# Ledger of designs, part 298: peptides against a protein of PDB entry 6DSZ

Target 1, 361 residues: chain A of PDB entry 6DSZ
Amino acid sequence: NYVVTAQKPTAVNGCVTGHFTSAEDLNLLIAKNTRLEIYVVTAEGLRPVKEVGMYGKIAVMELFRPKGESKDLLFILTAKYNACILEYKQSGESIDIITRAHGNVQDRIGRPSETGIIGIIDPECRMIGLRLYDGLFKVIPLDRDNKELKAFNIRLEELHVIDVKFLYGCQAPTICFVYQDPQGRHVKTYEVSLREKEFNKGPWKQENVEAEASMVIAVPEPFGGAIIIGQESITYHNGDKYLAIAPPIIKQSTIVCHNRVDPNGSRYLLGDMEGRLFMLLLEKEEQMDGTVTLKDLRVELLGETSIAECLTYLDNGVVFVGSRLGDSQLVKLNVDSNEQGSYVVAMETFTNLGPIVDMCV

## One batch from the design tools (peptide; made by RFdiffusion4, then SolubleMPNN)

Design b2_p26_8_s4 (from b2_p26_8, 9 letters changed)
Fold by OpenDDE base, seed 4:
Structure b2_p26_8_s4 (fold): chain B 361 residues (1-361), chain A 26 residues (1-26)
Amino acid sequence: as target 1 above (361 residues)
Amino acid sequence: AAPTSSFPKEVLETPNAAKDLAEKLL
């Protein structure tokens, strides 16, 4: 009996920042295959608090704060379609991860989407949306008292959804998604009716976006709307305003991840397939009526990191670079560039031992 | 145990470099 001490997975496949352990604690949560690592971000660095084993690969990991919760809850979906909502509970020295709700959201019938599992949470915490299967959008209503995660499907006419997010500032939960049809890639919005379990027409659409449009970023108020990231272009749309840029620097490698820096959505980190780290800047224009509109978009190259699977801004210019292919990093953003023109300094590197091929011999 | 990453307090308590960078780039 070779007790193969199963090496701990080191490849990062998700990371999030929020207030999970308390309202005051800043946490970094890292998904490494079946493992969730929970850290507190401190002035002395990352303090490990808990490691949690999950029954399956973590496919979605999102923090959210329902109305009346003092701290964030954690939504996890596994690659086996096990959904849970987790709460951190500390009682003296005892640290427990409580399952607030659980359910299996697998469908008996459906084609799993080739672009994998997408999980999104409505900013007002009315529902969770899941793109698991082509032509279906799964909704999990968020109810405080429900320990059983129940889901229903809404049929999507758009079979090839590339990415989807919930928009901010919408009276009804509203999704924005990039989809592909025979005519190209397009952006569409739908309102999600929980009552009728159907889609209503959303506030806007944009037909014929860039052919390689791959990512949707929902922009919080005051801007609202969404950013669409392509291979060659970055576009903003909110129903009233459209703005597009085509910075030559992004053409070299596909943007594969993003993370919001500012709560108001004025800045985003972007990571590409070559490990280049960018800042996307939303320049604001304040109107005489006090409304804030987008004036311009800018993209600046900050430097190079490990190839990011996920990015999360912590605080004080510190960024966690979660890498699947390389070593994960903590990096510092600097105000001034080094002699090589980089604004990025590696603070710590977390060795990726690669895929533990469980050779069951 | 998850590795503890300790940084000099001065590094983590620096002004928000992403903010300052953005203000410099705008």
Scores: peptide ipSAE 0.007, ipTM 0.472, DockQ to the pose 0.771
Fold by OpenDDE base, seed 2:
Structure b2_p26_8_s4 (fold): chain B 361 residues (1-361), chain A 26 residues (1-26)
Amino acid sequence: as target 1 above (361 residues)
Amino acid sequence: AAPTSSFPKEVLETPNAAKDLAEKLL
């Protein structure tokens, strides 16, 4: 009897940072297939707090803080469309993960999107949005009293959504998405009406963006709007201002992940398919009326890491590089470059023993 | 101070959380 000790998953497929264990704790949450690892970020490093087995591969993992919650809640969606909202509860030494709400959000009819599952949360915590199927946007209203996650679908005219985010600073929940049609790739916005269960016209659109535009980053206030990342270009749009850069350095490899460094959206980490780590910088221009506008965008190469599936800035220039294909890393961002011109120093490396292929026997 | 990575080698498995999540998702 070979007790095949099921090797624990080591490949990282998602990571998020927030205040899940308490209002004061900075947490790193790591998704490794069906496993959720919860760490506290300390001055001494990552302290493991709890590990949680999930009923299926984690496809979406997002922290959010509804109004009147003292700490973040965790939204998880599995690849089998099981959704839950989790709360961390500690009572002395007893640590519990409470399911605040759950539900299955699978549709009987729909073509699963080729670009996989996208899950997003409105910054004001009014709803969760899910792109699961082509031509459908699923909405889960966030209601505190509802233990059952109920969803409804809104029809999307745009069948091939590449990426979607909720925008910041919108009176109504507003999505911004890159989509593809026969004419190319475009950016569009929609307001989401919970009342009418429909899309209203969003504040702006940009037709004919870069052909390989692949990611949307929602930018917090005071800038607002979105960053659209392509193969050759990075663009900013907020309805009033459009700015594009085409730094030659990003053409070499596709940017595949991003993470916001500053709460105000002034800096973002970008990771590419070669494990290059970049900083995207948003330069401010203060107008005479006291409004802040985007002056310019800049990209700087920081160095090389493992190929990131996900990135998260922790604190004090420490970044977690979650890797699916290679070893995950804690890296330090330095102000000064080393002798090789790198601003990145590996602090710790987490051996990836490969993807656990859950052979569904 | 930069967090000096001290990953405790022992991941605290809480087998009960998986079971409680099962029982709530079923």
Scores: peptide ipSAE 0.000, ipTM 0.325, DockQ to the pose 0.066; fails the geometry check
Fold by OpenDDE base, seed 5:
Structure b2_p26_8_s4 (fold): chain B 361 residues (1-361), chain A 26 residues (1-26)
Amino acid sequence: as target 1 above (361 residues)
Amino acid sequence: AAPTSSFPKEVLETPNAAKDLAEKLL
């Protein structure tokens, strides 16, 4: 019996940073098809802690911290619609990944969305939202005592959702989404009523955004609202403030991923299809009453990396570039540019042997 | 085991270069 040591998947399809192993540890979690890799970020580099096999390709991987939890929990959704909430537990030398909750969230009826699976978590940990099927928004209420992830659907009138996020600072869980209709692309918000299992009117909408608007970034307080990224433009809206920029540099290649750098939402990394890495900056204006408003948006080219499927800022200007098409990288952001004008230096490169096509034999 | 990625200590112990970069660009 040749145990063909199935080559471990090397293509990265998701990455997240948070405090999963402890309240104090900074972790990098990497999804490679069915494999989850857990690292501790240290001054000496990435320390591997554990690898976990999942029952299917990881489609969503998000860290979240419910009220009264000391460390982050991990939500995973697989491409086969198996959902779980995982907890890291260490007891001496014994390391266990505990399933706090699980469920299958597949519907028997519905058209799987062409833009794939979207999974989002409310910043206040009230619910998980899933866009799995056209015209449906699935809600998983987050309850601590519930070992079974139960979900319900809310009907969306908007059949062609491009991207969706939960907003910050909302009294009720509020989604913001880009959708397409025959008139173009638009942004809308809905409040999600857990009680009534319906949508209520959200705080704002923006009709006729850029035709190629593809991503929503929810912005934390004090700014609040959302950033909408297109091919040619980046727009901010929070209900009261609207601002749009059209920096020529982003027109050259489509932005495909983003990651928040600052907890207050002042900066974001953006990656495009050519492997260019940008910083998006939110300039604050402090009003005389102490309110903080958005003054301006700016985009700066930092340099080039492998083509990012996902980005995650670790700390101290270190970024993990998760690549599906190329080698994944740890890169350092520098204050000063090199001779080529790049602020990016590769620290480590992780060889990608390509997608292991699971030949179902 | 996944290979342990080891970096020069000074690379990870640097000030938040992304912060300083943003402050320089603003």
Scores: peptide ipSAE 0.017, ipTM 0.521, DockQ to the pose 0.768; fails the geometry check
Fold by OpenDDE base, seed 1:
Structure b2_p26_8_s4 (fold): chain B 361 residues (1-361), chain A 26 residues (1-26)
Amino acid sequence: as target 1 above (361 residues)
Amino acid sequence: AAPTSSFPKEVLETPNAAKDLAEKLL
């Protein structure tokens, strides 16, 4: 009788930072297959608060704060299309994770997208968007009183969506996405009408982006717009401003993850398939009218880490490197380089024991 | 002060929270 001691998953497949436990607490949330780990970021380090077993592999994990909420809520979508909105509640020493809303968002008809599940939240918390199936965009309206997550589909003419985000600062919820057609990869925007349950024409498009354009980053105000990351190039577009860079250093390995450092979107961490950690910088130019425009984009190599599946900036230059293939790390970003020219110092390493094959016996 | 990473190896399992989340997601 091999007591398979149910080894806890160690491979990280998602991480987010926000204020989930309270308005004041900074939290790190880590998805490890079916497990959600919740930490408080403290001056003394990461304090574990709770571990939660989920009914299926976590496919999407996003923090969001609806208007008038004191703290962030957590959206989770599982690989079995079970969606929930979770709230942390503490009552003295009692800690509960409350399901505010739940639902199954699986369609009976549709081809699951080969590029996997994408889940996004409108920055104004009007809706959740899901790319689950080719040629469909699923919308979950965010209603405070609704305990049941109801969704509807909008047809996408673009069958092969690579990545999608909601844009910031849009009067209507607006998606920006990279898609592929027989002519190459392109960027398009759509406004999402909740009333009509259709797409309207978005503010801008960019045809014929880089062939390997793989990621969209929505940029908050004052810049707005999006960053498109490819193999060879990084481009910014907001409808009025277009800027592209092709730093040779990013050509060496594919950028696979990103995380915003500054709330204003002036800096982003980028991780590649070799475990290189970069900083993407948005240089601002203040116009005479007080408008802020993008002056330039810059990429700096910070150093090397474990191969990131996900990155999240915590605080004080500390970054969590969530790794699926290697050990996850807590790293410190320094202003000055070490003797090796690295700005990255490993603070802690979390041993990855490999994929726990859940042998469904 | 930079947070010093001290991960306690002991993940505090709250035993019943997984089950209550189950029953709400089924």
Scores: peptide ipSAE 0.000, ipTM 0.342, DockQ to the pose 0.072

## One batch from the design tools (peptide; made by RFdiffusion4, then SolubleMPNN)

Design b2_p27_1_s1 (from b2_p27_1, 10 letters changed)
Fold by OpenDDE base, seed 4:
Structure b2_p27_1_s1 (fold): chain B 361 residues (1-361), chain A 27 residues (1-27)
Amino acid sequence: as target 1 above (361 residues)
Amino acid sequence: SREELKKVLEELEKEEKEREEERKLKE
């Protein structure tokens, strides 16, 4: 009996921060292929709480808090299109991860998108959106009493979606996406009608964005709108205001991940393919009527880390750098730079033993 | 200069607003 001690996966392919174990606890959740690791963030570091095996590679992992929930729920989608909503329950020392809802969202007909699976949650928790196949947007309505995740498809005219997010502050669930056609890359918005199961015209569009526009960041209120990240430029649009910057420093390497630092969307972490960590800053302007508008965008180099697959701001300037290619790290952001001009200090490093090649023996 | 870039961006914003207004007039 060769107990092949299956080495635990160490490469990180996703991370998220929120309040999953309780309303008060700050958690870090890490996806490592089929494994979910749950930590509590403490002043002393990461405290492991639970490890969960999933029936497939985790493709999407998002925390969300429906109205009337005291803590966050976890949405997971696997690469095999198994969807679930998980809840953490603790009874004394007994810890259970409960499946509130589950379903398979695979379609029999469709071309899997070359850019992979995208999963997004409406900020108001009305629905989950999935880009699984070219020319389709799948919607999972969120209902508390439904143990079975039911989905429907809406046809997208735009066949080559690069990235998609739900916008904040919209009366109806509204998506913003970058897509490519023969004329280039563009940004478009659609309202999603749950009732009619169709798209309505969104509030705005921007044709002919940067050719390498790759990421959409939905910006919370009061700013609203979206940030589009390209190879050479970062742009903001909310329907009323457009702003673009082209900082030379971002041309050196492609931005590959982002994470919101502030709940109001004033700051974002950006990671590039060279392991450089940036802060994107949204400068506010307060209008006489009390409205807040974007005054300017600024990018600041913070320092270097492992090449991030995912970033998540924890608390007190601590950032988790989830790496697929290198070692994952806990890093501290400092107000003052070191002698080398870096604002980043590694606190802890988690050795990556490399991708577990599923040798199907 | 930073001021020149600001002017360019303001011009781009203006052009986008003008395009959006033109679109609203055609609807």
Scores: peptide ipSAE 0.028, ipTM 0.453, DockQ to the pose 0.019
Fold by OpenDDE base, seed 1:
Structure b2_p27_1_s1 (fold): chain B 361 residues (1-361), chain A 27 residues (1-27)
Amino acid sequence: as target 1 above (361 residues)
Amino acid sequence: SREELKKVLEELEKEEKEREEERKLKE
């Protein structure tokens, strides 16, 4: 009787950093197919806290902190459309992951989007947005008293959404998305009315962006707005200011993931399909009225890592590189480059043994 | 620390500016 010990998944398909275990603890959460791994980030490295088996492949994993919560909550959506909000509870040595809310958000009718599942959370924690199907935007209102995640759909006129985020600093929840139509790719914004269950006109739009525009980054205040990443260009727009750069270095490989380094959105990590790690920098200009505007965008090559599926800045120049195709890594960003001109040093590598072939026995 | 990362970026910025200045001087 060869007990084939089912090899634990090693390929990373998502990672997030926040304060999940406590308000003070910095956590790294890693999604590996159906498995959630929770770590505490320490000066000595990653300390494992808990592993959680999920009832399906994790498709969305986002930390959020509703008003009046002392620590972050975790939203998970599975590939089978099971949604849950998780809370970490510790009582002495007992560690429990509590489901605060759950629900299935699958629709009976709809074509699953070719770009996969997108899940986003309003920065003010008013709602969760889901792009699951073409022509639909699903909204889950966030209510503390509701243990059942109820959702409704809003029809999108834009059938081919590439990426979507909630914007910061908006009076109403506002989405910004890249979409494709017969005329090309465009960026549009919509306000989401929970009351009327409809879209209202958003603050701005940008028609005819780069044909390969693939990612939206919502920029926090004071800048606000969004960054649009393409194959050849990176653009910023906030309704009042537009800025575009086309650094030749990004043409070599497609940027596939990003992570915000600073709470103010002045710096982002970018990873491409060759495993190159970049820093995107937002240079600020302070106006005479005290308003902060974007002066310039810059991209700097930091070095090379495993091909990132996800990136997250931890602390002290340490970055977790979650890889699906290769080994995941903890890397350190150094002030001084090495002899090869790299600012990246691998601290730890996590062997990827490849996809768990679900042997449906 | 976030300060260390800031220094990294400040240095990267400085190096880029220096490279741009050197390029302009060679043109």
Scores: peptide ipSAE 0.182, ipTM 0.642, DockQ to the pose 0.031
Fold by OpenDDE base, seed 5:
Structure b2_p27_1_s1 (fold): chain B 361 residues (1-361), chain A 27 residues (1-27)
Amino acid sequence: as target 1 above (361 residues)
Amino acid sequence: SREELKKVLEELEKEEKEREEERKLKE
């Protein structure tokens, strides 16, 4: 009996930051295929707390805090469509990861989307949205007492969704998505009615966006709205304000991941396929009536890292760069550039041993 | 652009220090 010591996966396929272990602890959660690693972010670096084996490859991993919860809960969806909501519990030195709710959200009918699984959570924690299949949007209502994750489908007329997010500051849960049709790529919004289990007309749309528009970022209040990232352009829209920039520097490589730096959504990290790290800046303008509007968008090159699959800002200018293709890194953002003009310094590097080829013998 | 980026990073550093100080005051 050769116990093939299954090498632990090292390639990162997702990361999130939040308060999972406690209300006070800052956590970094890292998905490595079927493995979830939980760290506490400390002044000394990452302290490992727990590792959790999942019953499948993690496809979606999102932290959320329902009303009345003191700390974040974790939503996980696997590539086999197993959904769960996890809670961290500690009793003295005993650490447990409790499944609050679970369910399989696979449909017997539907074409799996070519762009893969998208999972999103309403900022007000009213529902989880899933784009699993073309022409369907799956909704999981979030109910505290429900141990079984029940979902329903809403038919989506737009068959080729590129990316989708829930918007902030909406009375009803509202999605914003980039989709492609024969005329090009477009942005549309829908309100999601839990009661009627249907879409209502959303607050805005933008037809004929950039042909390579690939990502939607929901922007928190006070700005609201969404950022649309393409190959050549970055656009902002909130129904009332539209802004577009086409910084030449982003044309060199495709932006593939993003992360919000601050709660107000004024700054974002962007990573491209060359491992370049950018900061996207939202410049505010305060009107005489106290309304905050977007004045301008700006992109600044910070430096170079490993090619990010995911980015997450931690604290004190420290960023975790989760890499699937290369080594993951902890990097520090510095106020002053080095001699090469980089504002990024690698603090720690985590060797990626490559994909564990599960030789199913 | 470098001066503007420096200012943004200085503001980020300041905000993080302020948050750290607030955390220390609550402990």
Scores: peptide ipSAE 0.274, ipTM 0.791, DockQ to the pose 0.896
Fold by OpenDDE base, seed 2:
Structure b2_p27_1_s1 (fold): chain B 361 residues (1-361), chain A 27 residues (1-27)
Amino acid sequence: as target 1 above (361 residues)
Amino acid sequence: SREELKKVLEELEKEEKEREEERKLKE
């Protein structure tokens, strides 16, 4: 009996950064199929803290901090629609991952969306939103005392949602989404009523965006609004301000992931299908009344990395590049370019051994 | 331009140093 020691998965399918182990620790959480790896970010690099086996492939992984929690909680949704909220608890040397809440959010009726599972959390932690099926938006109300995650569906008239996020600074939870219809791709907003379990009209919409608009980034205050990323263009909209750029450099390869660099949403990392790493910049204009408005958008090429499935800015210009197709990397952003004109230097490389073929023995 | 990118990265480095200093002052 050759006990083939099941090789640990190495392909990364998600990563998030926050304060999961403590309020003070900066953590990197990495999803590798059914495995969750938890690291503390240190000056010396990534310190492994815990590895957790999940009961299915991780499809959504998001950190959030409800009001009155000292540290972040982790929402996980599996590909089999098992949802849980996890808490890190350490007592001396004993480390436990506690399930605060769980539930199955699978519907008996519905067409799974071709663009896969989308999970989002309201910035004010009022709800979790899930796009699992065409024509449905699932809502999980966040209640601290409830160990059972219960969800309800709201009918979405837009059958083909490409991406969706919750907006910042909204009195009611408000989603912004890119959708496709026979006329093209569009952006729309809806307010989500927990009380009435329905959508209300959102603050704005933008019809006829770029045909290949694929991602929505919710922008924090003071800017608010959203960034829409396409193949050829990057657009900002907040209801009052509209701005679009079409930098030729982004046309060469599809942008596939993004990560916010700073809390104010002035900078984002972008990764494309060629492994190019970009910085997206929101240039501020201060008005005479003290209002901050968006002056311009700019995209700058930083360098080349492994093809990112996910990006996470850590600290001190260090970025984790989670790769499914190649080796994951820790990279450093440098102020000065190298001889090749790159601002990116690989610090550490994590070998990807490829897909674990579940050899059914 | 490379000069504009350099400024952005310098600002990023500065902000990180300032945050680190603020953290050290709170400890």
Scores: peptide ipSAE 0.338, ipTM 0.824, DockQ to the pose 0.907

